# Peptides against a protein of PDB entry 7C96: the designs that were tried, part 50

Target 1, 73 residues: chain A of PDB entry 7C96
Amino acid sequence: PVIPDDFRCPISLELMKDPVIVSTGQTYERTCIEKWLQAGHGTCPKTQQTLTSTVLTPNYVLRSLIAQWCEAN

## One batch from the design tools (peptide; made by RFdiffusion4, then SolubleMPNN)

Design b2_p19_6_s4 (from b2_p19_6, 7 letters changed)
Fold by OpenDDE base, seed 3:
Structure b2_p19_6_s4 (fold): chain B 73 residues (1-73), chain A 19 residues (1-19)
Amino acid sequence: as target 1 above (73 residues)
Amino acid sequence: SAAAARQEALEEARRIAAS
């Protein structure tokens, strides 16, 4: 089945398993964005905006939606 | 351009994630 674009990480382009929200509001797979930050970057890959915080917030709503989709497909 | 910069950033992030 075709994976909805909103469920794919902008970096890995794969179905997200642990989606997290950065300070700009964009969502990424945790491991992908952590590697980006660890590499010394302080911007949002998708928007180029400077991150005001390095805190990563779990996107529980999206996680739930993805789980529901996976169960149905 | 701004669009090119965004695309390059995502591509760099992909390279890093794959390493």
Scores: peptide ipSAE 0.731, ipTM 0.934, DockQ to the pose 0.904
Fold by OpenDDE base, seed 2:
Structure b2_p19_6_s4 (fold): chain B 73 residues (1-73), chain A 19 residues (1-19)
Amino acid sequence: as target 1 above (73 residues)
Amino acid sequence: SAAAARQEALEEARRIAAS
């Protein structure tokens, strides 16, 4: 079945396993955004906004929604 | 353009993630 766009990482384009929220409110797969930050970037890939923090907050709600979708499909 | 810049950033992030 068709994977909802909101469940795909903007970077990997794959179903997210460990979604995290950056300071701009955008969600990415943890490994993808960590590599971006480690490469010396301080902006949000999707919006180009400067990140006010490098803290990555787990998106538990989205993780749960994805898990539910996977179980049903 | 702003849209082009966002697309380029995502492409760069994708390249880095794949490395």
Scores: peptide ipSAE 0.729, ipTM 0.934, DockQ to the pose 0.905
Fold by OpenDDE base, seed 5:
Structure b2_p19_6_s4 (fold): chain B 73 residues (1-73), chain A 19 residues (1-19)
Amino acid sequence: as target 1 above (73 residues)
Amino acid sequence: SAAAARQEALEEARRIAAS
């Protein structure tokens, strides 16, 4: 089945399992963005905006939507 | 360009994520 673009991590390009929101509002797979931050980067890969915070907020709504999609496909 | 910069950043992020 065709995976909706919004369900794919901008970094891994894979279906997100643990989506998190960064300060810019973009969502990434947790492990991907954590590695980016750990590597010393302070910008959002997708937008190039400077992150005002390194806090990663779980995107529970998206996680649920992805889970529902996976159940149906 | 801005678009090129975004693409490069994503590519770098992919490299890091895969390591």
Scores: peptide ipSAE 0.731, ipTM 0.934, DockQ to the pose 0.918
Fold by OpenDDE base, seed 4:
Structure b2_p19_6_s4 (fold): chain B 73 residues (1-73), chain A 19 residues (1-19)
Amino acid sequence: as target 1 above (73 residues)
Amino acid sequence: SAAAARQEALEEARRIAAS
């Protein structure tokens, strides 16, 4: 089955396993966005907005939705 | 363009993530 776009990381383009929310409200796979930040970038890849914080907040709701989708498909 | 810049940023992020 086709993976919903909202369940794919904008960077890896794969089904997210550990989705995290950045300060702009966009969600990425944790490992992907951490590597971006570690490389010295301070912007959101998808929106180009400057990040007001480097805190990564787990997106538990999305994680749950993805799990439910995986169980059904 | 702004759209091109966003696409370029995502492509760079993909390169970094794959390394």
Scores: peptide ipSAE 0.733, ipTM 0.935, DockQ to the pose 0.903

Design b2_p19_7_s1 (from b2_p19_7, 11 letters changed)
Fold by OpenDDE base, seed 2:
Structure b2_p19_7_s1 (fold): chain B 73 residues (1-73), chain A 19 residues (1-19)
Amino acid sequence: as target 1 above (73 residues)
Amino acid sequence: MEKERKETEELMEKIRESV
């Protein structure tokens, strides 16, 4: 079935496996956002807002929701 | 800004191709 937009990484456009939240509140696949940051960028790819922190917080809630969705679909 | 958005999209695409 069609993957909900909220479950797709803005960069990879695929179902997130290890979703992490950036300072702007946007969620990305860890590997994708890490590559973005490693490239020297300090902004949020989706919103273009400047990141107040480069800390990546695991989005456990979303991970759980995705898991539930996968079980049902 | 249009330029910034365009540059971002291009880089995002490159990253997408690498994962």
Scores: peptide ipSAE 0.452, ipTM 0.868, DockQ to the pose 0.956
Fold by OpenDDE base, seed 4:
Structure b2_p19_7_s1 (fold): chain B 73 residues (1-73), chain A 19 residues (1-19)
Amino acid sequence: as target 1 above (73 residues)
Amino acid sequence: MEKERKETEELMEKIRESV
C-alpha cells in the first residue's frame, strides 16, 4: 500500500524506522539527518530554515503510529 | 531561494543514495 507522506522521511523517501524531530518541527530518519548535519549543514533539508539547535528528538509518537500502520497494512 | 533549494535537493539525493 501507499505509505502516508507523514510516515516517509523527506530524504530517504522511505518509511521511517527511527524518526527524529529537528528544531523546525520537521521529522526525518535519524541516519539521514545525522549525515546531513555531519556534512556541516545547519538548515532543515525540507524547509531550508536555519536550525536553532542540532538536537535530534526521537519522535516516539510517530514511531508508534508507523508501527501500528505497518501492522494494519 | 531557488538556488538554495536546488542545492539542498541535490545533497538530499546524495544522502538518499548513501543510505
Scores: peptide ipSAE 0.465, ipTM 0.869, DockQ to the pose 0.953
Fold by OpenDDE base, seed 3:
Structure b2_p19_7_s1 (fold): chain B 73 residues (1-73), chain A 19 residues (1-19)
Amino acid sequence: as target 1 above (73 residues)
Amino acid sequence: MEKERKETEELMEKIRESV
């Protein structure tokens, strides 16, 4: 079945397994955004906005929604 | 801005191919 756009990482374009939220409110796969930050960038890949923090917050709500979708599909 | 956007897209592609 077609993966909902909100469940896809903007970088990997795949179903997110460990979604995390950056300071701009955008959500990415943890491994993808960590690689981006490790490369020395301090902006949001999707919006190009400067990150006010490099803290990554787990998106538990989205994680739960994805799990429910996977169970049904 | 265009240069920075293209740089971002290229790096995003590199990361995508590495995962």
Scores: peptide ipSAE 0.456, ipTM 0.869, DockQ to the pose 0.949
Fold by OpenDDE base, seed 1:
Parts: structure tokens; sequence; C-alpha cells
Structure b2_p19_7_s1 (fold): chain B 73 residues (1-73), chain A 19 residues (1-19)
């Protein structure tokens, strides 16, 4: 089935399994964004904006929506 | 600006290939 764009990580381009929100409001797969940050970057890959924080917040809402989608597809 | 975007894209590709 066609994966909705909002459910795909901007980096991996795959269905997110552990989505996390960065300070810019963009959501990424945890593994991907952690590697990005570990590489020494302090910006949002999608928007190029400087992150006001490197804290990663689990996107439980999106995780739930993805789970619901997976159940139906 | 374009250089930074290109570098970002290349790194994103590298990360994508590693996961």
Amino acid sequence: as target 1 above (73 residues)
Amino acid sequence: MEKERKETEELMEKIRESV
C-alpha cells in the first residue's frame, strides 16, 4: 500500500517506527535524527532551521495514527 | 546556502543507507 507522506521519515523515506519531534516541529525516525545530531549538526534536516533544543520528543499521536493505518493496510 | 543544502542532502542519503 501507498504510505502517506506524513508517516514517512524525511531521512529514511520509510514508515516511521519510533517517530520523534524536534524543536522545529518536524518529525523524524529516532535513529535517523540521532545519527544526524551525532554527526555534529544542530539544524533541522528538513527546514535547515537551527534547533533551539536537541531534545527529542516522542510523537505518540503520530505513532498511534501509524498503528491504526497499519492495522487497516 | 545551496552548498549547505547539498551537503545536508548528501548526509541524509548517507544516513538513509545506513539504516
Scores: peptide ipSAE 0.455, ipTM 0.868, DockQ to the pose 0.986

Design b2_p19_7_s2 (from b2_p19_7, 11 letters changed)
Fold by OpenDDE base, seed 3:
Structure b2_p19_7_s2 (fold): chain B 73 residues (1-73), chain A 19 residues (1-19)
Amino acid sequence: as target 1 above (73 residues)
Amino acid sequence: MEAEREENEKLMEEIRESL
């Protein structure tokens, strides 16, 4: 089945397993955004806005929605 | 601005390919 756009990481383009939220409100797969930050980039990959913080907040709501979708499909 | 967006897309691609 077609994966909903909101469930796909903007970087990996795959279904997210460990989604995290950055300071701009965008969500990415943890491993992807960590690699992005480690590469020395201080902007949001999707919006190119400067990150006000490098803190990554787990998106538990989205994680649950994705899990429910996977169970149904 | 377009060039900057293109460069950003390339950077995202590099990360994706490194996975």
Scores: peptide ipSAE 0.697, ipTM 0.925, DockQ to the pose 0.908
Fold by OpenDDE base, seed 1:
Structure b2_p19_7_s2 (fold): chain B 73 residues (1-73), chain A 19 residues (1-19)
Amino acid sequence: as target 1 above (73 residues)
Amino acid sequence: MEAEREENEKLMEEIRESL
């Protein structure tokens, strides 16, 4: 079935497995955003806003929602 | 502004291709 846009990483364009939230409030796959930061980029990929922090916070709610969706589809 | 968004999209693509 069609994967909800909110469940796809803006970078990989795939279903997120380990979603993390950046300082701007956007969510990405951990691996993707870590590579983005390691590449020397200090902005939010989706919004281009400067990140006020490089801390990545696990989005447990979204992870759970994705898991539930996968089980039902 | 549009040029910057296009450049940013290319940067995102580079990361995606590196996966």
Scores: peptide ipSAE 0.697, ipTM 0.925, DockQ to the pose 0.880
Fold by OpenDDE base, seed 2:
Structure b2_p19_7_s2 (fold): chain B 73 residues (1-73), chain A 19 residues (1-19)
Amino acid sequence: as target 1 above (73 residues)
Amino acid sequence: MEAEREENEKLMEEIRESL
C-alpha cells in the first residue's frame, strides 16, 4: 500500500518510526533531524525557516496514527 | 528562491544518503 505523505519523513522519505516536531511545526524522523542539526544546519529542512529552538518534541499523535495505519495495512 | 530550494534539497539528500 502507498504510504501517506504525512507519514513520510521529508528527509528519509520513509515511514517515520520516531517522529519529532521542530520549532516550525514540521515533523521529521528523529535520527534524520538530529543528523541535520549535528551537521550545523539551523533551518527547517522542509520550509527553510530558521529554527527558533533545537528542542525536538515527540509527535506521539502521529506515531499512534502511523501505528494504526500499519496495523490496518 | 529556486536556487536556495535546490541547495536545500541537496543538503537533505546528503543526510538521507548518510543513513
Scores: peptide ipSAE 0.698, ipTM 0.925, DockQ to the pose 0.876
Fold by OpenDDE base, seed 5:
Structure b2_p19_7_s2 (fold): chain B 73 residues (1-73), chain A 19 residues (1-19)
Amino acid sequence: as target 1 above (73 residues)
Amino acid sequence: MEAEREENEKLMEEIRESL
């Protein structure tokens, strides 16, 4: 089945397993955004906006939605 | 702006390839 765009990480382009939210409100796979930050980048990969924080907040809602979608498909 | 978008895409690709 077709994977919803909102369920794909903007970096890996794959279904997210551990989605986290950055300060701009965009969501990425944890491993992807961590590597991005470790590479010294201080902007949001998707929007190029400057990150006001490096805190990564788990997106529990999206995680649940993805899990539900996976169960149904 | 276009050049910056292209550069950013390249940076994202580098991360993606490192996975």
Scores: peptide ipSAE 0.696, ipTM 0.924, DockQ to the pose 0.894

Design b2_p19_7_s3 (from b2_p19_7, 13 letters changed)
Fold by OpenDDE base, seed 2:
Structure b2_p19_7_s3 (fold): chain B 73 residues (1-73), chain A 19 residues (1-19)
Amino acid sequence: as target 1 above (73 residues)
Amino acid sequence: SMAEKLENEKLMEEIRKSL
């Protein structure tokens, strides 16, 4: 089945397993965005907006939605 | 700009390949 775009990480382009939200509201796979930040980038990969914080907030809602989708497909 | 977006896409690609 086709993976919904909202369920894929903008960086890895794969189904997210540990989705986290950045300050811009965009969601990424944790490992991807951590590598991005570690590389010295202070912007949102998808929007290029400057991050006001480097805090990563787990997107439990999306994680649950992805799990439900996987169970049904 | 488009140039900036292209560069940013390249940076994302670099991260993707490092996974």
Scores: peptide ipSAE 0.709, ipTM 0.933, DockQ to the pose 0.874; fails the geometry check
Fold by OpenDDE base, seed 3:
Structure b2_p19_7_s3 (fold): chain B 73 residues (1-73), chain A 19 residues (1-19)
Amino acid sequence: as target 1 above (73 residues)
Amino acid sequence: SMAEKLENEKLMEEIRKSL
């Protein structure tokens, strides 16, 4: 089945397994955004906005929605 | 700018390739 765009990481383009929210409100796969930050980038990959914080907040709601979608498909 | 957006896209691609 076709994966909903909101369930795909903007970087990996794959179904997210551990989605996290950055300071701009965008969500990414944890491993992807950690690699981005480790590479020395201080902006949001999707929007190019400067990150006000490097704190990554787990998106538990989206994680649950993705899990439910996977069970149904 | 358009140039900056293109460069950013390349940077995202490099991260994707490293997965």
Scores: peptide ipSAE 0.708, ipTM 0.933, DockQ to the pose 0.873
Fold by OpenDDE base, seed 1:
Structure b2_p19_7_s3 (fold): chain B 73 residues (1-73), chain A 19 residues (1-19)
Amino acid sequence: as target 1 above (73 residues)
Amino acid sequence: SMAEKLENEKLMEEIRKSL
């Protein structure tokens, strides 16, 4: 089935397993955004905005929505 | 700019390929 765009990581382009929210409000797969930050980038991949914080907040709501979608598809 | 966005896309691709 077609994966909803909101469930795909902007970097990996795959279904997110451990979605995390950055300071700009965008959500990414944890491993992807961590590698991005480790590569020395201090901006949001999707928006190019400078991150005001490097704290990654788990997106539990999205995680649940993805789980529900997977169960139905 | 468009050039900057293109460069950023390439950077994202580099991360993707490293997964």
Scores: peptide ipSAE 0.708, ipTM 0.933, DockQ to the pose 0.841
Fold by OpenDDE base, seed 5:
Structure b2_p19_7_s3 (fold): chain B 73 residues (1-73), chain A 19 residues (1-19)
Amino acid sequence: as target 1 above (73 residues)
Amino acid sequence: SMAEKLENEKLMEEIRKSL
């Protein structure tokens, strides 16, 4: 089945397993955004906005929604 | 700008390829 856009990481383009929220409010796969930051980029991949923090907040709601979708599909 | 967005897309692609 077609994966909803909101469930795919903007970087990997794959279904997110460990979604995290950056300071701009955008969500990415943890491993992807960590690599992005490690590469020396201090901006949000999706919006190009400067990140005010490097803190990554787990998106538990989205994780749950993805799990529910996977169970149904 | 569109040029900046294109460059950013290339950067994202580099990360994607490294996965």
Scores: peptide ipSAE 0.707, ipTM 0.933, DockQ to the pose 0.865

Design b2_p19_7_s4 (from b2_p19_7, 13 letters changed)
Fold by OpenDDE base, seed 1:
Structure b2_p19_7_s4 (fold): chain B 73 residues (1-73), chain A 19 residues (1-19)
Amino acid sequence: as target 1 above (73 residues)
Amino acid sequence: MEKEKKENEKLMEEIRKSL
């Protein structure tokens, strides 16, 4: 089945396993966004907005939704 | 700003390739 776009990391383009939310509200795979930040980028990959914080907040709701989807498909 | 967007997409690709 087709993976919902909302379940794919904008960077890896794959199903997210450890989704985290950045200051702009966008969600990415943790490893991807960490590499992005480590590369010296201080903007949101998807929106290009400047990040007001480098704090990454786990998106537990999305993680749960993805898990449910995987179980059903 | 299409040029900036294209450059940003390239940067995202670089990260993806490094995974």
Scores: peptide ipSAE 0.688, ipTM 0.923, DockQ to the pose 0.874
Fold by OpenDDE base, seed 4:
Structure b2_p19_7_s4 (fold): chain B 73 residues (1-73), chain A 19 residues (1-19)
Amino acid sequence: as target 1 above (73 residues)
Amino acid sequence: MEKEKKENEKLMEEIRKSL
């Protein structure tokens, strides 16, 4: 089935398993954004906005939505 | 601006390939 765009990590282009929110409000797969940050990038991959914080907040709402979608597809 | 987007996309691709 076609994965909804909002459920795909902008970096991995795959269904997110551990989605986290960055300071800009965008969501990424944890492993992807961590690698991005470790590579020395201080911007939001999707928007290119400067990150005001490197804190990654779990997006449990999205995680639940993805789980529901996976159950149905 | 579009050039920057392309460059950024390339950086994202590099990360993706490293996964």
Scores: peptide ipSAE 0.690, ipTM 0.923, DockQ to the pose 0.855
Fold by OpenDDE base, seed 3:
Structure b2_p19_7_s4 (fold): chain B 73 residues (1-73), chain A 19 residues (1-19)
Amino acid sequence: as target 1 above (73 residues)
Amino acid sequence: MEKEKKENEKLMEEIRKSL
């Protein structure tokens, strides 16, 4: 089945397994955004806005929604 | 502005390919 756009990481373009929120409010797969930061980039991949923090906050709500979708599909 | 956006897209692609 077609994966909902909101469940896809903007970088990997795949279903997110460990979604995290950056300072701009955008959500990415943890592995992807960590590699982005490690590469020396200090901006939000999706919006190009400067990140005010490099703290990554787990998106538990989205994680739950994705899990529910996976169970049904 | 468009040039910078295209460059950013390229950088995202590089990260994606490295996965």
Scores: peptide ipSAE 0.688, ipTM 0.922, DockQ to the pose 0.836
Fold by OpenDDE base, seed 2:
Structure b2_p19_7_s4 (fold): chain B 73 residues (1-73), chain A 19 residues (1-19)
Amino acid sequence: as target 1 above (73 residues)
Amino acid sequence: MEKEKKENEKLMEEIRKSL
C-alpha cells in the first residue's frame, strides 16, 4: 500500500528505518541526514532553516508507529 | 524563496543518489 508521507524520509523518499530528529524538529533517515551534514550542509533539508545543533535524536515514537503500520500493511 | 528551494532540492537529490 501507499506509504504515509510522514513515514517517508524527505531525502530518500523511502520508508524510514532509523528516523532521527534534527534541531528544527524535522525527521530524516539517519544515514541520509548524516551524509547531508558530512557534505558540509548546516541547514535543515526540508525547511532550509539553519541547524542550531548537529545532534541527531532518535525518533522512537515514529519508529514504533512505522513498525505498527508495517505489521498491518 | 523559490530559487533557494530549487537549489536545496538539487542538493537533496545529490544525497539521495549517493545512497
Scores: peptide ipSAE 0.689, ipTM 0.923, DockQ to the pose 0.856

Design b2_p19_8_s1 (from b2_p19_8, 13 letters changed)
Fold by OpenDDE base, seed 1:
Structure b2_p19_8_s1 (fold): chain B 73 residues (1-73), chain A 19 residues (1-19)
Amino acid sequence: as target 1 above (73 residues)
Amino acid sequence: SEATERRLAELEKEHQAAL
């Protein structure tokens, strides 16, 4: 089945398992964005905007939607 | 994964070019 674009990490391009939201509002797979930050980058991979915070907020709604989609497919 | 590392490298190049 075709994976909805909103369910794919902008970095890995794969179905997200642990989606997290950055300060710009974009969502990424936790491990992917952590690697980006650990590399010393302070910008949002997708928008190139400067991150005002390095806090990663779990996207529970998206995680639930992905889970529901996986159950149906 | 290797694929993810390639994507990260690609993004780094894009950001570097924009500076």
Scores: peptide ipSAE 0.474, ipTM 0.859, DockQ to the pose 0.947
Fold by OpenDDE base, seed 5:
Structure b2_p19_8_s1 (fold): chain B 73 residues (1-73), chain A 19 residues (1-19)
Amino acid sequence: as target 1 above (73 residues)
Amino acid sequence: SEATERRLAELEKEHQAAL
């Protein structure tokens, strides 16, 4: 079935399994954004805004929503 | 990966175009 856009990582375009929120409020797959940060980048891939922090916050709500969607589809 | 790099570049272009 069609995966909701909000459930796809802006980078990988795949269904997120470990979604994390960056300082700009955007959510990405952990692996994708970590690689970006580890490469020395300090901006948000989607918005190009400068990150005020490199802390990645797990998006548990989204993770749950995705899990529910996966079970139903 | 190359695919990721291309996607990141695409995101940057989309952002620039939107401004």
Scores: peptide ipSAE 0.488, ipTM 0.837, DockQ to the pose 0.287
Fold by OpenDDE base, seed 4:
Structure b2_p19_8_s1 (fold): chain B 73 residues (1-73), chain A 19 residues (1-19)
Amino acid sequence: as target 1 above (73 residues)
Amino acid sequence: SEATERRLAELEKEHQAAL
C-alpha cells in the first residue's frame, strides 16, 4: 500500500522508523536530521527556518501510529 | 543509505542556492 505522506521522512522520503521533532515542529527520521545537523546546518530542511534548538524530541505518537499502520499493511 | 545521502546533498544544494 501507499505510505501516507505524514509517515515519510521529508529527507529520505522513506517510512520513518525513529521519528524525531525539531524546534520548528517538523518531524524527520533521526539519522537523517542528525546527519544534517552534523554537517553544520542550523536550519530546518523542510521549512528553512532557523532552529532555535538542536534538541531532537522523539515523536512517540507518530512512531506508534506508523507501527500500527505497518501491522495492518 | 546512498539514496538518503543523495537526498541530503540535494537539500544542501537547494539551501546553498537560496543564499
Scores: peptide ipSAE 0.471, ipTM 0.858, DockQ to the pose 0.864
Fold by OpenDDE base, seed 3:
Structure b2_p19_8_s1 (fold): chain B 73 residues (1-73), chain A 19 residues (1-19)
Amino acid sequence: as target 1 above (73 residues)
Amino acid sequence: SEATERRLAELEKEHQAAL
């Protein structure tokens, strides 16, 4: 089955397992965005906007939706 | 993992080119 675009990490392009939200509101796989930040970048990979914070907030709703999709497919 | 590293490098190039 085709993976919905909203369930794919903008960086890895793979199904997200631990989605987190950055200050710009975009969601990424935790591991991917952490590597981006560790590389010294202070911008959002997708929008190129400057991040006002490096805090990563778990996207529990999306995580649940992805889990439900995986169970059905 | 290796694929992700390639994607990260690609994104870095795109951002650098836009500056």
Scores: peptide ipSAE 0.468, ipTM 0.856, DockQ to the pose 0.908

Design b2_p19_8_s2 (from b2_p19_8, 14 letters changed)
Fold by OpenDDE base, seed 1:
Structure b2_p19_8_s2 (fold): chain B 73 residues (1-73), chain A 19 residues (1-19)
Amino acid sequence: as target 1 above (73 residues)
Amino acid sequence: SEEVEKRLKELEEEHKKAQ
């Protein structure tokens, strides 16, 4: 079945396993956004907005939704 | 993965042009 766009990482374009939220509210796969930050970037890959913080917050709701979707499909 | 690295580079270029 078709994977919902909201379940795909904006960077990898793949189903997220460990989704995290950045200061701009966008969600990415942890590994992907960490690589972006480690490269010295201080902006949101999707929106290009400057990040007010480099803190990554786990998106538990989305993680659960993805898990449920995977189990059903 | 290599694919992810390519995507990151693409984003870098896009941001570079915008900055």
Scores: peptide ipSAE 0.452, ipTM 0.869, DockQ to the pose 0.976
Fold by OpenDDE base, seed 2:
Structure b2_p19_8_s2 (fold): chain B 73 residues (1-73), chain A 19 residues (1-19)
Amino acid sequence: as target 1 above (73 residues)
Amino acid sequence: SEEVEKRLKELEEEHKKAQ
């Protein structure tokens, strides 16, 4: 079945396994956004907005939703 | 993933042009 857009990482375009939220509110796969930050970028890949923080917050709700979707599909 | 790395590079280019 087709993966919902909200469940796809804006970077990898794949189903997120460890979704994290950046300061702009956008969610990415942890590994992907970490690589972006490690490369020295201080902006949000999706919106190009400057990040006010490099702290990554686990999106537990989304992780759960994705898990539920995977179980049903 | 090589595909992920490729996508990251694409985004870098997009940002470079936008800024």
Scores: peptide ipSAE 0.449, ipTM 0.869, DockQ to the pose 0.972
Fold by OpenDDE base, seed 3:
Structure b2_p19_8_s2 (fold): chain B 73 residues (1-73), chain A 19 residues (1-19)
Amino acid sequence: as target 1 above (73 residues)
Amino acid sequence: SEEVEKRLKELEEEHKKAQ
């Protein structure tokens, strides 16, 4: 079945397993955004806005929604 | 992993052009 766009990481374009939220409110797969930050970038990959913080917040709600979707499909 | 690195490079180029 087709994966909902909101469940896909903007970087990997794959179903997220460990979604995290950046300061701009966008959500990415943890490993992907960490690589982006480690490469020396200080912007949001999707919006190109400057990040006010490099803190990554787990998106537990989305993780749960994705898990439910995976169980049903 | 290799696919992710390719996407990261693409994004870097897009940002470079936009700035």
Scores: peptide ipSAE 0.443, ipTM 0.866, DockQ to the pose 0.968
Fold by OpenDDE base, seed 4:
Order: C-alpha cells, then sequence, then structure tokens
Structure b2_p19_8_s2 (fold): chain B 73 residues (1-73), chain A 19 residues (1-19)
C-alpha cells in the first residue's frame, strides 16, 4: 500500500521506525538525522532552516500512528 | 544503507548550492 507522506522520512523516503523531531518541528528517522548532524550540518534537511538545537525529541504520537497504519496495512 | 547515504549526499549538494 501507499505510505502516507507524513509517515516517510524526508531523507530516506521510507516509513519511519524511530521518528524524531528537530528544533524546526520537522520529523525524521533518527538514524538519518543523526548522520546528517554528525556530518557537521546544522540545518534542517527539509527546510534548510538553521537548527537552534541538536536535541532530537522522539515523536511518539507519529510513532503510534505509524504503528497503527502498519497493523492495518 | 547505500540508498540513505546517497540521499544524504544529494541533500548536502542541495544545501551547498543554496548556502
Amino acid sequence: as target 1 above (73 residues)
Amino acid sequence: SEEVEKRLKELEEEHKKAQ
């Protein structure tokens, strides 16, 4: 089935398993954004906005929604 | 994965051009 855009990581373009929110409010797969940050980038991959923090906040709501979707599809 | 790394590189190039 077609994966909802909001459920796909903007980087990997795959269904997120461990979605995390960056300071800009965008959500990415943890491993993807960590690699981006580790590469020395301080911007949001999707929006190119400068990140005010490198803290990654788990998006539990989205994680749950994705889990529900996976169960149904 | 290789696909993810490729995507990251693409994003890096896009950011490089934009900034």
Scores: peptide ipSAE 0.441, ipTM 0.868, DockQ to the pose 0.969

